# Designs tried in a protein design run: peptides against a protein of PDB entry 6A30. Part 108

Target 1, 150 residues: chain A of PDB entry 6A30
Amino acid sequence: AQDADNVLQPIMDLLDSNLTLFAKICEKTVLKRVLKELWKLVMNTMERTIVLPPLTDQTMIGTLLRKHGKGLEKGRVKLPSHSDGTQMIFNAAKELGQLSKLKDHMVREEAKSLTPKQCAVVELALDTIKQYFHAGGVGLKKTFLEKSPD

## One batch from the design tools (peptide; made by RFdiffusion4, then SolubleMPNN)

Design b2_p25_3_s2 (from b2_p25_3, 14 letters changed)
Fold by OpenDDE base, seed 4:
Structure b2_p25_3_s2 (fold): chain B 150 residues (1-150), chain A 25 residues (1-25)
Amino acid sequence: as target 1 above (150 residues)
Amino acid sequence: SLEEEIRKKMEQSRQDKIEEYEKKL
């Protein structure tokens, strides 16, 4: 239970912070693309958080969030101008691209077999995250979430 | 249970995101 919270809370914070922004600034088609990349990021983050010691991944998620969050410190969520929103999407996409490259570097580390406990945590987390990304049908398609290689 | 609390938090957040996405449909 605590392990599931430790995995889900950073993911939830990531999703809450980014999806609100993207839902405001993106067109529907662009939003779907961004959501697909966020899904990959979440899956990779979850995998790392479960497989790697908690300390390193919280810092990575926290660093990703903090690099984006340093723009969030001032009070009123000013809807970034369309230009600012585009730049934030670009920055987010750039970071996602860097994370994809980091995946290629991490694939070399031993695929640590998940313990039965870790598997149960992953399953619970996956179901919850899939429901979140599906968002009652307005988010990502169930078929995408179920068949994604992530 | 902690699991139920997590589920509730995730469900609430999901609902919030539904409302955000529906505004764009």
Scores: peptide ipSAE 0.020, ipTM 0.472, DockQ to the pose 0.079
Fold by OpenDDE base, seed 1:
Structure b2_p25_3_s2 (fold): chain B 150 residues (1-150), chain A 25 residues (1-25)
Amino acid sequence: as target 1 above (150 residues)
Amino acid sequence: SLEEEIRKKMEQSRQDKIEEYEKKL
């Protein structure tokens, strides 16, 4: 449990922070697209966090996620015009998409088979995240979550 | 709004799952 919480808590804190922002600025169709990209990011981040040796500091995930959050701080709260909101989401999605390309650079460290303990943590974390993203039926569809190749 | 409802349901789902795991410990 503690190992799963150590993986989940940074991810949930990121999701809560980003969803609060996106819920204020996104239309329904845009929000669904953002949720799909966040799902991919979470799956990739979780895979890396669990597969990487436990010594890769919580700080790296937090720092990778915080470095992408810092781009939003400097803009004066002008109510973004509908175009500016779309551009911010596009930039956020593009930044999130570049995190997927970081997969290719980290892949060179040995794809060590998950230990039984790591498998149990992955299963627990995956179930929690699926329930979170499904949100009692108002979030992502179960069929998308189950068929996701991530 | 629908977005606020999604956020609330996601947060509730997270909290319910945390509580479920805390009860199993």
Scores: peptide ipSAE 0.044, ipTM 0.528, DockQ to the pose 0.328
Fold by OpenDDE base, seed 2:
Structure b2_p25_3_s2 (fold): chain B 150 residues (1-150), chain A 25 residues (1-25)
Amino acid sequence: as target 1 above (150 residues)
Amino acid sequence: SLEEEIRKKMEQSRQDKIEEYEKKL
């Protein structure tokens, strides 16, 4: 339980921060696309967090979280104009794209078989995240979450 | 809005899972 929580909490905090932003800025169609990209990001982040030695990942997640958090700490949330919202989505997508490139760098480490403990953490984390992204049926479809190759 | 509903449901799902973990500790 504790190991799964240690993996999930940073991810959930990231998701909460992003969803709050996206729910305010995005139209329905854009939000659905953002949720799909966030799903991919979460899956990739979990893969890294579980497969890599724990010391590098907290720093990476913390750096990613700090990079995403630095966008939020500036003061009076002027309702972003439609242009500002688009730019924020673009910046978020750009950061997601950088994470994809980081995937390509990390996939170069030989896919060590997950230990049984790591597998259990992955399974628990995946179930939790699937439920989170499904959001009681208003989020992503179960079929999409189950068929995701990530 | 649908976006607000999604956000609320996702937050609720998160809280429910946190509570589930806390009960298992």
Scores: peptide ipSAE 0.046, ipTM 0.516, DockQ to the pose 0.288
Fold by OpenDDE base, seed 5:
Structure b2_p25_3_s2 (fold): chain B 150 residues (1-150), chain A 25 residues (1-25)
Amino acid sequence: as target 1 above (150 residues)
Amino acid sequence: SLEEEIRKKMEQSRQDKIEEYEKKL
């Protein structure tokens, strides 16, 4: 149980931080696209966190998430003017892009078959994240979440 | 707004799952 919390907590913190920003600045169609990109990011992050050796993962993800999350200071986001909204979307997309680029630098160690314990952690984490992204039907469709190649 | 509703429902879903998980620890 504790192992799944260790995987989920950094991911949830990332999601909460980004969703708070994106919900303020994005139109519905843009927000849905951002959610899809966040889903991919989360899946990639989970794959790495669970497949990589336990000791290096929390620090790397925590450092990455903290480096990106600290840029989201709780400053009173004045409702950005229309021009400011576009720049915020661009900045947020840039931050997401930087998180995805870390994908290319993390050596895929050989796809070691997940141990039964790792499988249980993944399943629990995936269920939690799927429910979060589905958001009671207003978020991403279940069919998208289940058929995601990530 | 719809975006705020999505955010709130996502947050509630997250919190419910965290609580469920914490009860199983």
Scores: peptide ipSAE 0.043, ipTM 0.525, DockQ to the pose 0.299; fails the geometry check

Design b2_p25_3_s3 (from b2_p25_3, 14 letters changed)
Fold by OpenDDE base, seed 1:
Structure b2_p25_3_s3 (fold): chain B 150 residues (1-150), chain A 25 residues (1-25)
Amino acid sequence: as target 1 above (150 residues)
Amino acid sequence: SKEEEVRKKMLEAREKKKEEYLKKQ
């Protein structure tokens, strides 16, 4: 439980922080796009965390995710006009998209085979994340979540 | 709002899954 929570907690804290922000400013259609991009980011991060040897620094995923979250803090919460909200989402999506390009700069350490314990933690983490993003049917569709590369 | 409902349900799903896992251990 603790190992899975240690992996999930930084991701979930980031997701909650971002969702809190986006829930205030985004319409339904935009929120779905944000959720899809967040899902891709989480899956890519999980894939890297699985393929990368256990990054001992829980702090790196959290810090990488936090460093990109800090860019949103400086803007005075003027209720962005509908146009400004779109630009903020575009910027957030662009920042999230740049995290996908970080794949090229992370030195491909040899994909170590996961131990059975690590596999169980990953399966639990993936199931938790799928449930989180599905949100009892109000979030992403199950069909979209199942198409994610396992 | 619908967005707040999504957030609420996401958080509920997280907590429910944690509770289920803790009960199985």
Scores: peptide ipSAE 0.059, ipTM 0.584, DockQ to the pose 0.434
Fold by OpenDDE base, seed 5:
Structure b2_p25_3_s3 (fold): chain B 150 residues (1-150), chain A 25 residues (1-25)
Amino acid sequence: as target 1 above (150 residues)
Amino acid sequence: SKEEEVRKKMLEAREKKKEEYLKKQ
């Protein structure tokens, strides 16, 4: 159970930081699109974290996710003027893009079969993230979340 | 706003799962 929290906490902190920003600057349609991109990022990050050796990668991803999450907190979100909103979206997209680039540098080690314990941790993590993104029905649709390639 | 509702529900989902996790430890 502690292992699941260690994986989830950095991801959730990043998501919370981004959502706080995006909820302020995005209309509903834009927010939904941002959520889809965040979902893809999270799934890609998790896939790599699972495929890569468990111990070293959680700390690296966690550190990177925390670094990006903390960078968002320091911006006193002044009520963005319309021009400021676009720039904020661009900056947030840039930060997300940097997380995606880190993905490309993570060497795919041979997909070791997950141990039953690792599978349970991943399942719990995925369920938590799906619930988070579904947001009681106001977020992403369950059908979209289930189509994400396990 | 709808955006605030989404954020609120996402945070509620997170906290609920944290509570469930802590109860199982």
Scores: peptide ipSAE 0.070, ipTM 0.595, DockQ to the pose 0.343
Fold by OpenDDE base, seed 4:
Structure b2_p25_3_s3 (fold): chain B 150 residues (1-150), chain A 25 residues (1-25)
Amino acid sequence: as target 1 above (150 residues)
Amino acid sequence: SKEEEVRKKMLEAREKKKEEYLKKQ
């Protein structure tokens, strides 16, 4: 339980912070595109987290995700002008993209097969994220979410 | 707005899944 929460909470906090911003500034079509990109990013981050040893990675990913999530919150986002909104999306994407750089900093520890416990945690995390992005049918389509590599 | 609805439903889905997880333990 606690292990799943430790993995999920930083990701969800980051998503919540970014989605609040995107929901305000994005048109419907843009929002859908942003959600798709965020989904890909989250899935890639999860995949990388799975490959990495649980304890060091949870702490590092959690710390990085929290640091980035808090950075976005402290921006008293003055309602950005349209130009500012694009820049904010770009910055958010860039910050989220720094999660991809975690791959470089995350020691290629030998891809140890996940323990059954770790697999269960990851499965729960993925299900939670899928439900989150599906948003009761108003978000991303289930078919799109299921095509993402687990 | 539709965007706000999406956000709200995403948050609801998160909380629902947390509750389900707590019930399984």
Scores: peptide ipSAE 0.072, ipTM 0.604, DockQ to the pose 0.455
Fold by OpenDDE base, seed 3:
Structure b2_p25_3_s3 (fold): chain B 150 residues (1-150), chain A 25 residues (1-25)
Amino acid sequence: as target 1 above (150 residues)
Amino acid sequence: SKEEEVRKKMLEAREKKKEEYLKKQ
């Protein structure tokens, strides 16, 4: 139970921070697209966490999320001109894209089967994230979330 | 706005799951 919160908290903090920014600058159609891309990123990150040893991955994901989170705090929120908003989205997308490239450098350690405890933590984490993205019906559709490869 | 509603509901879903977790402990 505490282990699930340790996995979820960094992910949820990152999602909330990005969502706050995107909710301010994006129209409804753009926001929906952003939510879909964030969902894909979360699913890819969880897939990697399952394949890699849990302890090293939590530290690496936490370190990656923390390194990217620290870059966002020091930006003096000057109300970005239209050009600055586009550049911020581009930089955020680039940072998210770098998380995707990390896939190729994470050594294929042999897919050790998850222990029953690890499976329970992952299931709880996935359910929480699905509910977060569904947002009581105003976010992503349940059918979209359930079709994502687990 | 619609965007603010989405954000609010996402946060509510997160807090609801935390409460359910604490009740099981």
Scores: peptide ipSAE 0.065, ipTM 0.589, DockQ to the pose 0.402

Design b2_p25_3_s4 (from b2_p25_3, 11 letters changed)
Fold by OpenDDE base, seed 4:
Structure b2_p25_3_s4 (fold): chain B 150 residues (1-150), chain A 25 residues (1-25)
Amino acid sequence: as target 1 above (150 residues)
Amino acid sequence: SKEEEIREKMQKAIQEKKEEYLKKL
């Protein structure tokens, strides 16, 4: 449980922060698209972190999430003007795009087989994230979440 | 707002999963 929470908490903090922002600035259709990209990003980040050595895993998710989260100043999200919202979406999309490209440059260190404990943590994390992204039906469709490369 | 609803449902889903997980441990 604690290990899963340690993996999930940084992800959830990132997602909550970004979703709060995106939900304010995006229409429902755009929000769903952003959620899909965030989902892909999270899955890719988790995949990499899981494939990376265990000691670096929490730190790597945390560092990847933190490197991208450091731009989220604790500033009171004033409702950005329509122009500011569009720019924020663009910046977020650009950041997401850059993270996807980072996939291609990370040398696949040999995917060490996850320990059963690590697998359980990952499964729990994935289930929680799937539920988070589904958001009781207002987020992403379950079918989309299940079709994502597991 | 729809935003608040999404956030609340997301938080609820997380909490329910945490509770479910804790019950299985």
Scores: peptide ipSAE 0.045, ipTM 0.589, DockQ to the pose 0.614
Fold by OpenDDE base, seed 1:
Order: structure tokens, then sequence, then C-alpha cells
Structure b2_p25_3_s4 (fold): chain B 150 residues (1-150), chain A 25 residues (1-25)
């Protein structure tokens, strides 16, 4: 439980932060596309976090989260003007793109066979994330989540 | 808002899975 929570919580915090931002600035169709890209990112990050020793990925996710968290502290809730929304989408898309490029720089370290404990953590994490992204039918379709390469 | 509904359902789904997992331990 604690190991799964340690892996999930940073991912969920990232998702909550990004989804809150995207849901404010994106239309429903754009939001669904963003959710699909976030899903891919989460699956890739989770795969790495569970296969790699937990220390490096918590630091990377934490560093990514900390780099993103510092941008939100200018707490003036100015209603984003239409121009500000586009810039925020662009910045968020750029950040997601940088996370995608992080995929290319992480050397294919040989997929070490997951221990049974790691497999159980992965399964629990995947089920939780699938349920999260499905969001009782308002998020991504179950068929899309199930067809994602496990 | 649709955003709040999604967030609420997502948070609920996480909480339900956490509770289910804690019951199995």
Amino acid sequence: as target 1 above (150 residues)
Amino acid sequence: SKEEEIREKMQKAIQEKKEEYLKKL
C-alpha cells in the first residue's frame, strides 16, 4: 500500500495540477486529447518509476512537480484573458512535450523483470489510474484505457 | 462545472480504490 501510494501520489498530484489547469482553459474536445496524452505520459512515468529504483523517479517527478509548482505561486486570480489562456495552453503543451522528450533521453535500460511485489504495485497503480482517467464515464473511455499497451 | 465534476469523480475513484486496497491488507 505505502509503496503504491508513494508512486501514485506524485503522479496524481501532477495530474490534478495539470487537469485543473487544462480543464479551465480547454474545451471538452481539447481536454480529451490532453487527457490521452497525460495518460500516455503517466503510463510511461509509472513504468519507469516501478522498474527503476524508487529514489531517482521520485526525485525526477518531484523536481518536475517543483518546477511546475513555482509557476503557480503568482496567485493573482486574474480571469485569464483569451490571450493568457492560449499562452498557458502553449506553455503546458511545451511542458508535456518536454516530458515526452524525456522518454527519448532515458536510455532503454533493460526492462528488469518486475518482482511479484512490483507487479502487484503496478497492477494496483494501473487500476487506480484507469479508474481516475475514466472518472465514472466523464473522462476517457474504458476501451481506450484497456487497449493501452500494458 | 464539467471540470469540477471530472475532478470530483476522479478524486472519488482514487479514494474508493485506496479504501478497497486498505481493506484487502
Scores: peptide ipSAE 0.040, ipTM 0.574, DockQ to the pose 0.504
Fold by OpenDDE base, seed 3:
Formats: C-alpha cells, structure tokens, sequence
Structure b2_p25_3_s4 (fold): chain B 150 residues (1-150), chain A 25 residues (1-25)
C-alpha cells in the first residue's frame, strides 16, 4: 500500500500544480494538448522508474521534481506577463526534452524483468493516473489513455 | 469554469481510488 502511495503522491502533486497553472492560461484546445504531453511525460517517467533500481528511482524522481519545484519559489504570484507565460511553457518544453534525452542513456541498462511486486505497484499507479487524466470524462478520452503504449 | 470542473473531477477520481485501495488492504 504505502509503496504505491510513495510513487504516486509526488507525481500527483506535480500534475496538480502544473494543471492549475496551465488551465488558467490555456484555451480548451491548448489545454488538451498540454494534458496529452503531460500524459506522455508521466508514462515515460514511470517506464524509466520501473527499469531503474528502487533507490535510484526515488532520487531521480526526487531530483526531477526538486528541479521543477525550485522554480515554484513562494514569491507573490504576480500574474505572469504574456512573456512570462511563454517562457514557462518554453522551460517546461525544454525540461520535457531533457527527459527525452535521459531515455537514450537509460536504454543501455539491461531490461531487468520486473518483480511481481513491482508489476503490481506499476499497475495500480497506471490505473490511478489514467483515472486522474480521464477526470470523470472531462479530461482525456479513455480510448486515448488505453492506446498509449504501456 | 471548465477548469474548475476538470480539477474537481480529477481530485474526486484520485480520492475514490485511494478509498478503494484502502478498502482492499
């Protein structure tokens, strides 16, 4: 139980923080695109987290989340000027791009078969994340989430 | 707003899954 919560909670906190920001600044069509990119990011992060040893996973997710979290300085949320919003999207895209490059470095470690315990944690995490992104039918379509390469 | 609706539905879905998980323990 606690192992799944330990993996999910940081991801959910990151998603909630980003969605709150994007939903305020994006039109409906842009928001759907952002949700699709966030879904891909989460799936790629989970795929990587599963392949890496548990100890390195917490440090990598923690380092990724901490690098993103340092940008959330407690400063008075000045309504980002139009330029600041564009720069935030650019920085988010750049960080997503760096995550893509990290894929090429991780492919070198032999695909160790997941233990049954790791598989169960992953399945639970994926189901929870799919429900989050579906958002009772107002978010991403179930068909899109199911067609994503698991 | 549609944003608030999405956020509310996301939070509800998470809470329902947490409760389901706690019942299976």
Amino acid sequence: as target 1 above (150 residues)
Amino acid sequence: SKEEEIREKMQKAIQEKKEEYLKKL
Scores: peptide ipSAE 0.036, ipTM 0.577, DockQ to the pose 0.461
Fold by OpenDDE base, seed 2:
Structure b2_p25_3_s4 (fold): chain B 150 residues (1-150), chain A 25 residues (1-25)
Amino acid sequence: as target 1 above (150 residues)
Amino acid sequence: SKEEEIREKMQKAIQEKKEEYLKKL
């Protein structure tokens, strides 16, 4: 239980921070695309966090979270111009792209079979994230969330 | 706004799952 919360809480904090940002910047159609990409990112991050032995991933997730968090603390939120919003999406996508490169480095470790405890954490995390992305029917469709091969 | 509604529903879904999880501990 505590282990699942330890994995979920950083992901949820990241999602809350990003969704708050994207909901302010993105139109509905763009927001749906962002949600789909965030879903893929979260699935990929969870797969790595759970399949890999306890790497100091709290530092990597924490560093990624801290890098995103440091951008929000400076002054008067001038509504980013449409250009600034696009650049923020691009920067977020670029960081997501760096996480995909981290995928190629992490996939090289032999996929050890998940322990029953790790499987339970994955299942709980996946269910929570599916509910989050479904958002009571206003987010992503259940059919899309279920078709994810991850 | 529709976007605010999405955020509120997402936050609610998270909170409900956290509460469900805490009840199973």
Scores: peptide ipSAE 0.044, ipTM 0.581, DockQ to the pose 0.380

Design b2_p25_4_s1 (from b2_p25_4, 13 letters changed)
Fold by OpenDDE base, seed 4:
Structure b2_p25_4_s1 (fold): chain B 150 residues (1-150), chain A 25 residues (1-25)
Amino acid sequence: as target 1 above (150 residues)
Amino acid sequence: SSSQQRIEELTKKLKEAIKEGKVIF
């Protein structure tokens, strides 16, 4: 449980900072895209963390999320005026465009064998994140969330 | 866990924001 929390905290910080605001200001199609790209980012970050470094390295997870979400970090913005909202959407779209390119650079490194403990942590983390992105049925579809970005 | 509770809260906020903001997937 503690190890799962260590993996989840940086992700939750990213989601808390940006996703609620995006949900309020974005049109349906834009919001859907934002959610999908955030999901991919999370999955890619977790995959890299599983394959290369120990899952317990919060610093690495945080660094990976920040590296790809750097534009999102400044997004503790008050409810934007109409002009601010448009700029925020534009910035979000730009960031999402950069995230989509990241997928092409994911070289399939040799997956290290996970210990049973690491597997349990990953499963718990994935289930928790899926719950968030599903948002009681108003978010991403379960069928999409079950698709590995692999 | 603390993280699970936080995710539940965030999920609730997201749901509310989606309802207020017009969007159902």
Scores: peptide ipSAE 0.103, ipTM 0.667, DockQ to the pose 0.423
Fold by OpenDDE base, seed 2:
Structure b2_p25_4_s1 (fold): chain B 150 residues (1-150), chain A 25 residues (1-25)
Amino acid sequence: as target 1 above (150 residues)
Amino acid sequence: SSSQQRIEELTKKLKEAIKEGKVIF
């Protein structure tokens, strides 16, 4: 349980900081794309965080996610005029794009066989995050979440 | 777990935000 919490905490911080805001400001089509990209990012982050010894990567991912997440919070959300909303979406898309590129630079760590314990933690974390992204049926479809490349 | 409770809270917030935006997937 504690190990799962440690893995989930950085992800939850990212989701808390960004997704709720994006859901409020993004158009449907943009939000859908954002959610899909964030899902991919989260899955990749989880895969790497658990495959890598937890100590070094949590700090880097947490710092990277925090640096990117804080960049969005600094904009005092004045009720965005349409222009401000567009800029926020653009900034969010840029940040997501940088995170996606980070995926390419993030060394494909060789699939070291996860220990059974690590697998269980990943599975629990994955299920929890799937629930979040599904959002009671108003978020991403279960079929999409299940087809996500493990 | 603390994480589960937090995810439930985040899920609620996300659902509310989606509803407010009239975005349903």
Scores: peptide ipSAE 0.095, ipTM 0.659, DockQ to the pose 0.384
Fold by OpenDDE base, seed 1:
Structure b2_p25_4_s1 (fold): chain B 150 residues (1-150), chain A 25 residues (1-25)
Amino acid sequence: as target 1 above (150 residues)
Amino acid sequence: SSSQQRIEELTKKLKEAIKEGKVIF
């Protein structure tokens, strides 16, 4: 449970900081695309965090998320003008796009088989995140979430 | 768990934001 919380906390911080804003400023098709890309990002981040030896150091997940989140932290919540919203979406899309390059770096590290304990932590974390992204039926469809490569 | 409670709160916030934005998936 504590290990799952350690994995989930950085993800929850990212979701709390960004998704509420995106939901307010994005058109529905754009928001849907952002949610799908964010889902992929979360899955990839979890896969890395769990396949990598339990890095006891909260610093690495925080650093991976901070390296990708640094663009959004300095935004004083000025209500983004329409231009500022577009730039934020562009920056977020750029950050998500750079995360796709991070996928290429992940494929090179030998996917060490997860221990049964690590698998249980992953499953619990995945179920929790799926619930969030489904958002009681107003978010991503269950069929999309279940087809995500485990 | 604390994480589950936080996810429920975040889910609520997301649902509210989607409703306000009239976003339907």
Scores: peptide ipSAE 0.099, ipTM 0.660, DockQ to the pose 0.393
Fold by OpenDDE base, seed 3:
Structure b2_p25_4_s1 (fold): chain B 150 residues (1-150), chain A 25 residues (1-25)
Amino acid sequence: as target 1 above (150 residues)
Amino acid sequence: SSSQQRIEELTKKLKEAIKEGKVIF
C-alpha cells in the first residue's frame, strides 16, 4: 500500500494542478484531446517507473511530470483572445502526444517480468487513475481507458 | 487508503469543473 501511494502521489499532484484548470478553460473537443494525451503520458510514465529500478523512480516520475508540467507553467498564458489559448493548449497536447510516441524509440528493454508485488502495485495504481480519468462518467470513456495497453 | 480518498476528492473537483464549464464527454 505504501509503495502504491509513493507512485500515486506525484501523479495526483500533477493531475490536481493541471486538469481542473484545463476543464474550466478548454472547449469540449480540446479538453477531451488533452485528457487522452495526459492519460497516455501517465500510463507510459508509470510503466517506465515500475520497470526501472525503484531508487530512481520517485525522482524520475516527479521530474518527467514536473518537466512537462513546468513547461506548461512557464507559459504564463496571458490568455490572449479565446482562439490563442485553445491553440496553446492544442500545442501542449501535441507535445504530450509526441512524448507518448517516444515509447517506440525507447528500446523495449526486455520487460523483465514484474514481480507479483510490482504487478499488484501497478494494478492498484492503474485502477485508481482510471477512476480519476473516468470522473464518474463525465471524463474519458471506460472503453478507452481499458484499451490502453496494460 | 489515503490515496483513494484523495483521488475521490480530485474526481469530485474535476466533475464540478466540467459541470461549470458545461463540458460533458
Scores: peptide ipSAE 0.104, ipTM 0.673, DockQ to the pose 0.402

